# Peptides against a protein of PDB entry 4Z63, part 35

Target 1, 334 residues: chain A of PDB entry 4Z63
Amino acid sequence: LCLGMNDLTGNIPEDLFHLKRLNLLGIQENRLSGSLSREIRNLSSLVRLDVSWNLFSGEIPDVFDELPQLKFFLGQTNGFIGGIPKSLANSPSLNLLNLRNNSLSGRLMLNCTAMIALNSLDLGTNRFNGRLPENLPDCKRLKNVNLARNTFHGQVPESFKNFESLSYFSLSNSSLANISSALGILQHCKNLTTLVLTLNFHGEALPDDSSLHFEKLKVLVVANCRLTGSMPRWLSSSNELQLLDLSWNRLTGAIPSWIGDFKALFYLDLSNNSFTGEIPKSLTKLESLTSRNISVNEPSPDFPFFMKRNESARALQYNQIFGFPPTIELGHNN

## One batch from the design tools (peptide; made by RFdiffusion4, then SolubleMPNN)

Design b1_p10_8_s3 (from b1_p10_8, 7 letters changed)
Fold by OpenDDE base, seed 1:
Structure b1_p10_8_s3 (fold): chain B 334 residues (1-334), chain A 10 residues (1-10)
Amino acid sequence: as target 1 above (334 residues)
Amino acid sequence: EEAVINEIFL
């Protein structure tokens, strides 16, 4: 049953929960309000539940133990409060959980040893607090993780060295500290292609440790951290780099010539730093900017990117990294 | 000014 993208109001009729053979319930992008009914438990055949972009409130009901086939739960952009229900945090069937842009709070706890199928987690823009859950690497299929815009104080856990499944990771604006430790840990994530660390590590030094290596890194976003230092030499070994944003930092020194050696680099933002010297001539040789045909049918993060050109500007949502126009921004350097 | 990419997760 797909009723998304309407102007439906009120609560879900209780009789809807009598549809025991229902595999898909999509009621997204409506004005549905009230609590999400516990009677969802009666939808024992449910594979996909999409309640996103509504006016739901209250706690998410703890009924996911009665939904043994549930693979997809989308609840983004609602007014949900409380934590992740225990049954949801222990779901062995769940592949994707999206609860971004809610009011969920408390410590983030997932039973990753039980969540054997979880591959995508979006909890961005919530009120989770405390530390990052050390056991996330135990979610052995977890590839896509958005935890941005929460209040995860402290450092990236050492256990994340073992996060082999991790490919797309956003921790933007999560009150993280110790960028040196974070990068030192995350370099061990051999499948990591997208790393977003914007609005963390305030005033720290960007490490220039040549021992750091991100083999498969395609997207690095570490903007607006007030980071000091220079363009990190270790980044030159990330030969697959496609997008680099280090804007709105306090980076100094020259833009190195090796920045033009990235064959796939189509988006470069080094704006609003203190870079000096000449623009490397190698930037004019970026193949990605000269050849139209990089139809990069590459996997993208499940979480959206938001481009905000100005503090007062509306953020433009991009669902795919390749939706960004080919860009070189070097403005506002000293 | 806020960074251009991934500042706001809605």
Scores: peptide ipSAE 0.091, ipTM 0.769, DockQ to the pose 0.191; fails the geometry check
Fold by OpenDDE base, seed 4:
Structure b1_p10_8_s3 (fold): chain B 334 residues (1-334), chain A 10 residues (1-10)
Amino acid sequence: as target 1 above (334 residues)
Amino acid sequence: EEAVINEIFL
């Protein structure tokens, strides 16, 4: 049953929950309000539940133990409060959980040893507090993780050295500290292709440790951290780099010539720093900017990116990295 | 605003 993208109001009729053969319930992009009924438990054949982009409020009902076939739960952009229900945090069937842009709070706790099928987690823009859950690497299939815009005080857990499944990771604006530790840990994530750390590590030094290595890194975004230091030499070994944003920091020194050696680099933002010297001539040799045909449909994060032209501008949402225009931004340097 | 997630600042 797909009723998305309408102007439906009120609550879900209780009789809808009598549909025991229902595999797909999509009621997204409506004006549905009130609490999400616990009678969802009666939909024992449910594979996909999409209630996103509504006006739902209250706590998410703790009924997911009665939904053994549920693979997809999309609840983004609602008014849900409380924590992740225990049955949801223990769901062995769930592949994707998206609860982005809600008012969920408390400590983030997932039973990753039980969540054997979880591959995508989007909890961005909530009110989770405390520390990052140390057991996230125990979610052995977890590839996509958005935890941006929460209040995870402290550091990236040491356990994330073992996060082998991690490919796409956003921690933007999550009150994280110690960038040196974070990068030192996350370099061990062998499948990490996208790393977004914007609005963290305020005023710290960007480490220039040549021992750091991100083998498969395609997207690095560490903007607006007021980071000090220079262009890190370790980044030169990330030969697959496609997008680099280090804008709105306090980085100094020259832009190194090796920045032009990235064959796939199509988006470079070093704006609003304190870089000096000449623009490397090697930037004129970037193959990605000279050849039209680099439209490779590569895997992208499940979480959206947002581009702002300035601090006051409305952000443009991009669902795919390749949706970004080829860009070299070096403005507002010294 | 939701737009502060994964912001690329131009």
Scores: peptide ipSAE 0.117, ipTM 0.800, DockQ to the pose 0.717; fails the geometry check
Fold by OpenDDE base, seed 3:
Structure b1_p10_8_s3 (fold): chain B 334 residues (1-334), chain A 10 residues (1-10)
Amino acid sequence: as target 1 above (334 residues)
Amino acid sequence: EEAVINEIFL
């Protein structure tokens, strides 16, 4: 049953929960309100539940033990409060959990040992607090992780050295500290292609340790951290780099010539720093900017990116990295 | 309005 993208209001009729053979319930992008009914438990054949972009409130019901076929739960952009229900945090069937842009709170706890099928987790823009869950690497299929805009103060856990499944990771604006430790840990994530760390590590030094290596890194966003230092030499080894944003930091020194050697680099923002010297001539030879036919068939994160022209501007949402126009931004480096 | 996440600046 697909009733998404309408102007439906009120509660879900209780009789809807009598549909025991229902595999897909999509009621997203409506004005449905109230609590999400516990009677969802009656939908024992449910594979996909999409309640996103509604006005639901209260706690998410703890009924996911009665939904053994549930692979997809989409609840983003609601008013859900409380924690992740225990049955949801232990779901062996769940592949994707999206609860972005809610009011979920407390310590984030997932039983990753039980969540054997989880491949995508979006909990961005919630009220989770405490530390990052050290056991996330136990989710052996977890590829996409958005934890941005929570209050996960402290450091990236050492256990994340073992996060081999991790490909797309956002921790933007999560009150994290110790960028040197974070990068030192995350370099061990051999499948990491997208790393977003904007609005963390306030005033720290960007490490220039040549021992750091991110072989598969395609997207690096570390904007608005007030980071000190220079363009890090270790980044020159990330030959697949496509997007680099280091804007709104306090980086100094010259823009190195190797920045123009990235064959796939189509988006570069180094604006609002303190870079000096000449613009490298190699930037004028970026193949990605001169060739029209970039084959854009690469996997992207499940979480959106938001582009802002400045801190006060309205953000533009981009669902894919390749939605960004080819850009070189070097402004405001005085 | 959804709060901005994963900010890329211009």
Scores: peptide ipSAE 0.049, ipTM 0.768, DockQ to the pose 0.847
Fold by OpenDDE base, seed 2:
Structure b1_p10_8_s3 (fold): chain B 334 residues (1-334), chain A 10 residues (1-10)
Amino acid sequence: as target 1 above (334 residues)
Amino acid sequence: EEAVINEIFL
């Protein structure tokens, strides 16, 4: 049953929960309100539940133990409060959980040993507090992780050295500390292609440790951290780099010539730093900026990208990195 | 002060 993208109001009719053979319920992009009914438990054949972009409130019902086939739960952009219910945090069938842009709170706890199918987790823009859950690497299929805009005080857990499934990771604006430790840990994530750490590590030094290596790194965003130091030499080994944003930091020294050696680099923002010297001539030779043939068929995160071109503008949503215009921003360096 | 890319995953 697909009723998305309408102007439906009020509650879900109770009789809808009598549809025991229902595999897909999509009621997204409406004005549905009230609590999400516990009677969802009656939808024992449910594979996909999309309640996103509504006005739902209250706690998410703890009924997911009665939904053994549920693979997709989309609840982004609602008013849900409380925590992730225990049955949801223990779901062995769930592949994708999207609860972005809610009011969920407390300590984030997932039973990753039970969540054997979880591959995508979006909990961005919530009110989770405490520390990052150390057991996330136990979610052996977890590839996409957005935890941005929460209050995860402290450091990236050491256990994340074992996060082999991790490919796309955003922790932007999550009150993280110790960038040296974070990068030292996350370099062990062999499948990591996208790393977003914007608005963390305030005033720390960007490590220039030649032992750091991110083999498959395509997207690195560490903007607006007030980071000190220089362009990190370890980044020169990330030959697949496509997007680099280090803007709004306190980075100094010269822009190194190796920045022009990235064959796939189409977006570079080093603006609002304290870089000095000449612009490397190698930047004029970036093949990705001269060739229109950007291979569009690369795996992308399950999450949209957001670009804010100016302080007053609304963020533009991009579903793919390749939706970003080819850009070199070197402005506002002193 | 906001970066051009504030959040890739909102």
Scores: peptide ipSAE 0.073, ipTM 0.745, DockQ to the pose 0.177; fails the geometry check

## One batch from the design tools (peptide; made by RFdiffusion4, then SolubleMPNN)

Design b1_p11_1_s1 (from b1_p11_1, 4 letters changed)
Fold by OpenDDE base, seed 4:
Structure b1_p11_1_s1 (fold): chain B 334 residues (1-334), chain A 11 residues (1-11)
Amino acid sequence: as target 1 above (334 residues)
Amino acid sequence: MSSGSSWVTTE
């Protein structure tokens, strides 16, 4: 049953929960309000639940133990409060959980040992607090993780060295500290292609440790951290780099010539730093800007990107990396 | 065109 993208109001009719053979319930992009009914437990054949972009409030009901076939739960952009229900945090069937842009709070706790099918987690823009859960690497299929805009004080856990499934990771604006430790840990994530760390590590030094290596890194975003230091030499070994944003830092020194050796680099933002010297002539030889053979079919993160402007409260949303225009921003380096 | 200073995020 797909009822998304309407002007539906009120609650879900209780009789809808009598549909025991229902595999898909999509009621997204409406004006549905109140609590999500506990009677959703009666939908024992449910594979996909999409309640996103509504006015739902209250706690998410703890009924996911009665939904053994549920693979997809999309609840982004609602008013949900409380924690992740215990049955949801233990779901062995769940592949994707999206609860971005809610009011969920408390410590983030997932039973990753039970969540054997979880491949995508979006909990961005919530009110989770405490530390990052050390057991996330126990989610052996977890590829996509957005935890942006939560209050995860402290450092990236050492256990994330073992996060082999991790490909797409955002921790933007999560009150993280110790960028040297974070990069030193995350370099062990052999499948990591996208790393977003914007609005963390306030005033720290960007490490220039030549022992750091991100073999498969395509997207690095470490903007608006007030980071000190220079362009890190370790980044020159990330030959697959497509998007680099180091804007709004306090980086100094020259822009190195090796920045033009990235054959796939189509988006470069080094603006609002303190870089000096000449613009490398190698930037004029970026193959991606001269011949756009960007494969439109490359895997992308499940979480959206936003281009945020200082003067505009409205960020531009990009659902895919390739939605970004080819860009070289070197402005405001005075 | 004011090159409006922007940065990439996921929030």
Scores: peptide ipSAE 0.479, ipTM 0.847, DockQ to the pose 0.580
Fold by OpenDDE base, seed 5:
Structure b1_p11_1_s1 (fold): chain B 334 residues (1-334), chain A 11 residues (1-11)
Amino acid sequence: as target 1 above (334 residues)
Amino acid sequence: MSSGSSWVTTE
């Protein structure tokens, strides 16, 4: 049953949950309100539940033990409160959990040893607090992780050295500290292609440790951290780099010539730093900007990107990395 | 419109 993208109001009729053979319930992008009924438990054949972009409130019901076929739960952009229900946090069938932009709170706890199918997790823009869950690497298929805009005080856990499945990771605006430790840990994530760390590490030094290596890194975003230092030499070994945003930092020194050696680099933002010297001539030779064939159907994160502007509360949303216009932004440097 | 007043996030 697909009823998404309408102006439906009120609560879901309880009789809808009597549809025991229902595999897909999509009611996204409506004005549905109230609590999500516990009678969802009656939908024992449910594979996909999409309640996203509504006005749902209250706690998410702890009924996911009765949903053994559930692979997709999309609840982003609602008013859900409380934690992740125990049955949801133990779901062996769940592939994708999206609860971005809710009011979920407490410690983030997932039973990753039980969540054997989980490949995508979006919990961005919630009220989770405490530390990042150390057991997240035990989710052996977890590829896509957005935990942005939560209050995860402290450092990236040492256990994330073992996060072999991790490909797309965002921790934007999550009150993280110790960028040197974070990068030193995350470099061990051999499948990491996208790393977004914007609005963390306030006033720290960006490490220029040549021992750091991100072999498969395509997207690095470390904007608006007030980071000190220079363009990090270790980044020159990330030959697959496509998008680099280091804007709104306190980075100094020259823009190095190796920045133009990235064959796939189509988006570069170094604006609002303290870079000096000449613009590298190698930037004029970026193959990605000269060749029209950026038809790269490359895998992208499941989480959206947002281009935030200082003067505009409205962020531009980009659902794919390739949705970004080819950009070289070097403005507001010294 | 000066493009130079933005940064990328996922929030």
Scores: peptide ipSAE 0.473, ipTM 0.844, DockQ to the pose 0.611
Fold by OpenDDE base, seed 3:
Structure b1_p11_1_s1 (fold): chain B 334 residues (1-334), chain A 11 residues (1-11)
Amino acid sequence: as target 1 above (334 residues)
Amino acid sequence: MSSGSSWVTTE
């Protein structure tokens, strides 16, 4: 049943929960309100539940043990409160959990040993607190992780050295500290292609450690951290780099010529730093800006990107990396 | 309109 993208109001009719053979319920992009009914438990054949972009409130019901076929739960952009229900945090069937942009709170806990099918997790823009869950690497299929805009005080856990499944990771605006430790840990994630660390590490030094290596890194975003230092030499080894945003830092020195050697680099933002010297001539030879053949078919994160011009302005949403226009932004350097 | 530079995030 697909009823998304309407102006439906009120609660879900109780009779809908009598549909025991229902595999897909999509009621996203409506004005549905109230609590998400516990009677969802009656939908024992449910594979996909999409309640995203509504006005739901209260706690998410702890009924996911009665949904043994549930692979997809999308609840982003609601008013859900409380934690992740225990049955949801232990779901062996769940592939994708998206609860971005809610009011979920408390310590983030997932039973990753039980969640054997989980490949995508979006919990961005919630009220989770405490530390990052050290057991996330036990989610052996977890590829896509957005934990942005939560209050995860402290450092990236050392256990994340073993996060081999991790490909797309955002921790933007999560009150993280110690960028040197974070990068030193995350370099061990051999499948990591996208790393977003914007609005963390406030005033720290961007490490220029030549021992750091991110072989498969395509997207690096470390914007608005007030980072000191220079363009890091270790980044020159990330030959697949497509998008680099280091804007709104306090980086100094010259823009190195090796930035122009990134054949796939189509988006570069170094704006609002303190870079000096000449613009490297190699930037005028970026193959990605001269050739039309950006491979649009590359896997992207499941979480959206946002381009913010001002903290108070509505951000432009980009669902794919290739949705970004080819850009070289070097403005506001003195 | 001062073309204020943008920054990328996931929030």
Scores: peptide ipSAE 0.476, ipTM 0.846, DockQ to the pose 0.530
Fold by OpenDDE base, seed 2:
Structure b1_p11_1_s1 (fold): chain B 334 residues (1-334), chain A 11 residues (1-11)
Amino acid sequence: as target 1 above (334 residues)
Amino acid sequence: MSSGSSWVTTE
């Protein structure tokens, strides 16, 4: 049943929960309100539940043990409160969980040893607090993780050295500390292609350790951290780099010539730093900016990107990395 | 339009 993209109001009719053969319920992009009914438990054949972009409130019902076929739960942009229900945090069938832009709170706890099918997790823009869950690497298929805009105090867990499935990771604006430890851990994530760390590590030094290596890194965003230091030499080995945003830091020294050697680099933002010297002539030879054939068919994160000018401004949303215009931004350096 | 640069995030 697909009823998305309407102006439907009120609650879900109770009789809808009598549809025991229903595989797909899509009611996204409506004005549905109230609590999500516990009677969802009666939809025992449900594979996909999309309740995103509504006015739902209250706690998410703890009924996911009665939904053994549920692969996709999309609840982004609602008013859900409380934690992740225990049955949802233990779901062996769930492939994708999207609860971005809710009011979920407390400590984030997932039983990753039970969540054997989980490949995508978006919990961005919630009220989770405490530390990052150390057991996330136990989710052996977890590839896409957005935990942005939560209050995860402290450091990236040491256990994330073993996060082999991790490909796309955002921790933007999550009150993280110790960038040196974070990068030292995350370099062991051999499949990591996208790393977003914007609005963390406030005033720390960006490490220039030649022992750091990110072999498959395509997207690095570490903007608005007030980071000190220089362009990190270890980044020069990330030959697949496509997007680099280090804007709104306190980085100093010259822009190195090797920045122009990245054949796939189409978006570079180094603006609002303290870089000095000349613009490298190698930037005028970036193949990605001269050739029109950027292969748009590469795998991308499931979470959206946003281009923000301030905390209160409506951001431009980009669903794919290749949606960003080819850009070299070097403005506002001294 | 204030010419201020933007930053990328996932918020």
Scores: peptide ipSAE 0.482, ipTM 0.847, DockQ to the pose 0.520

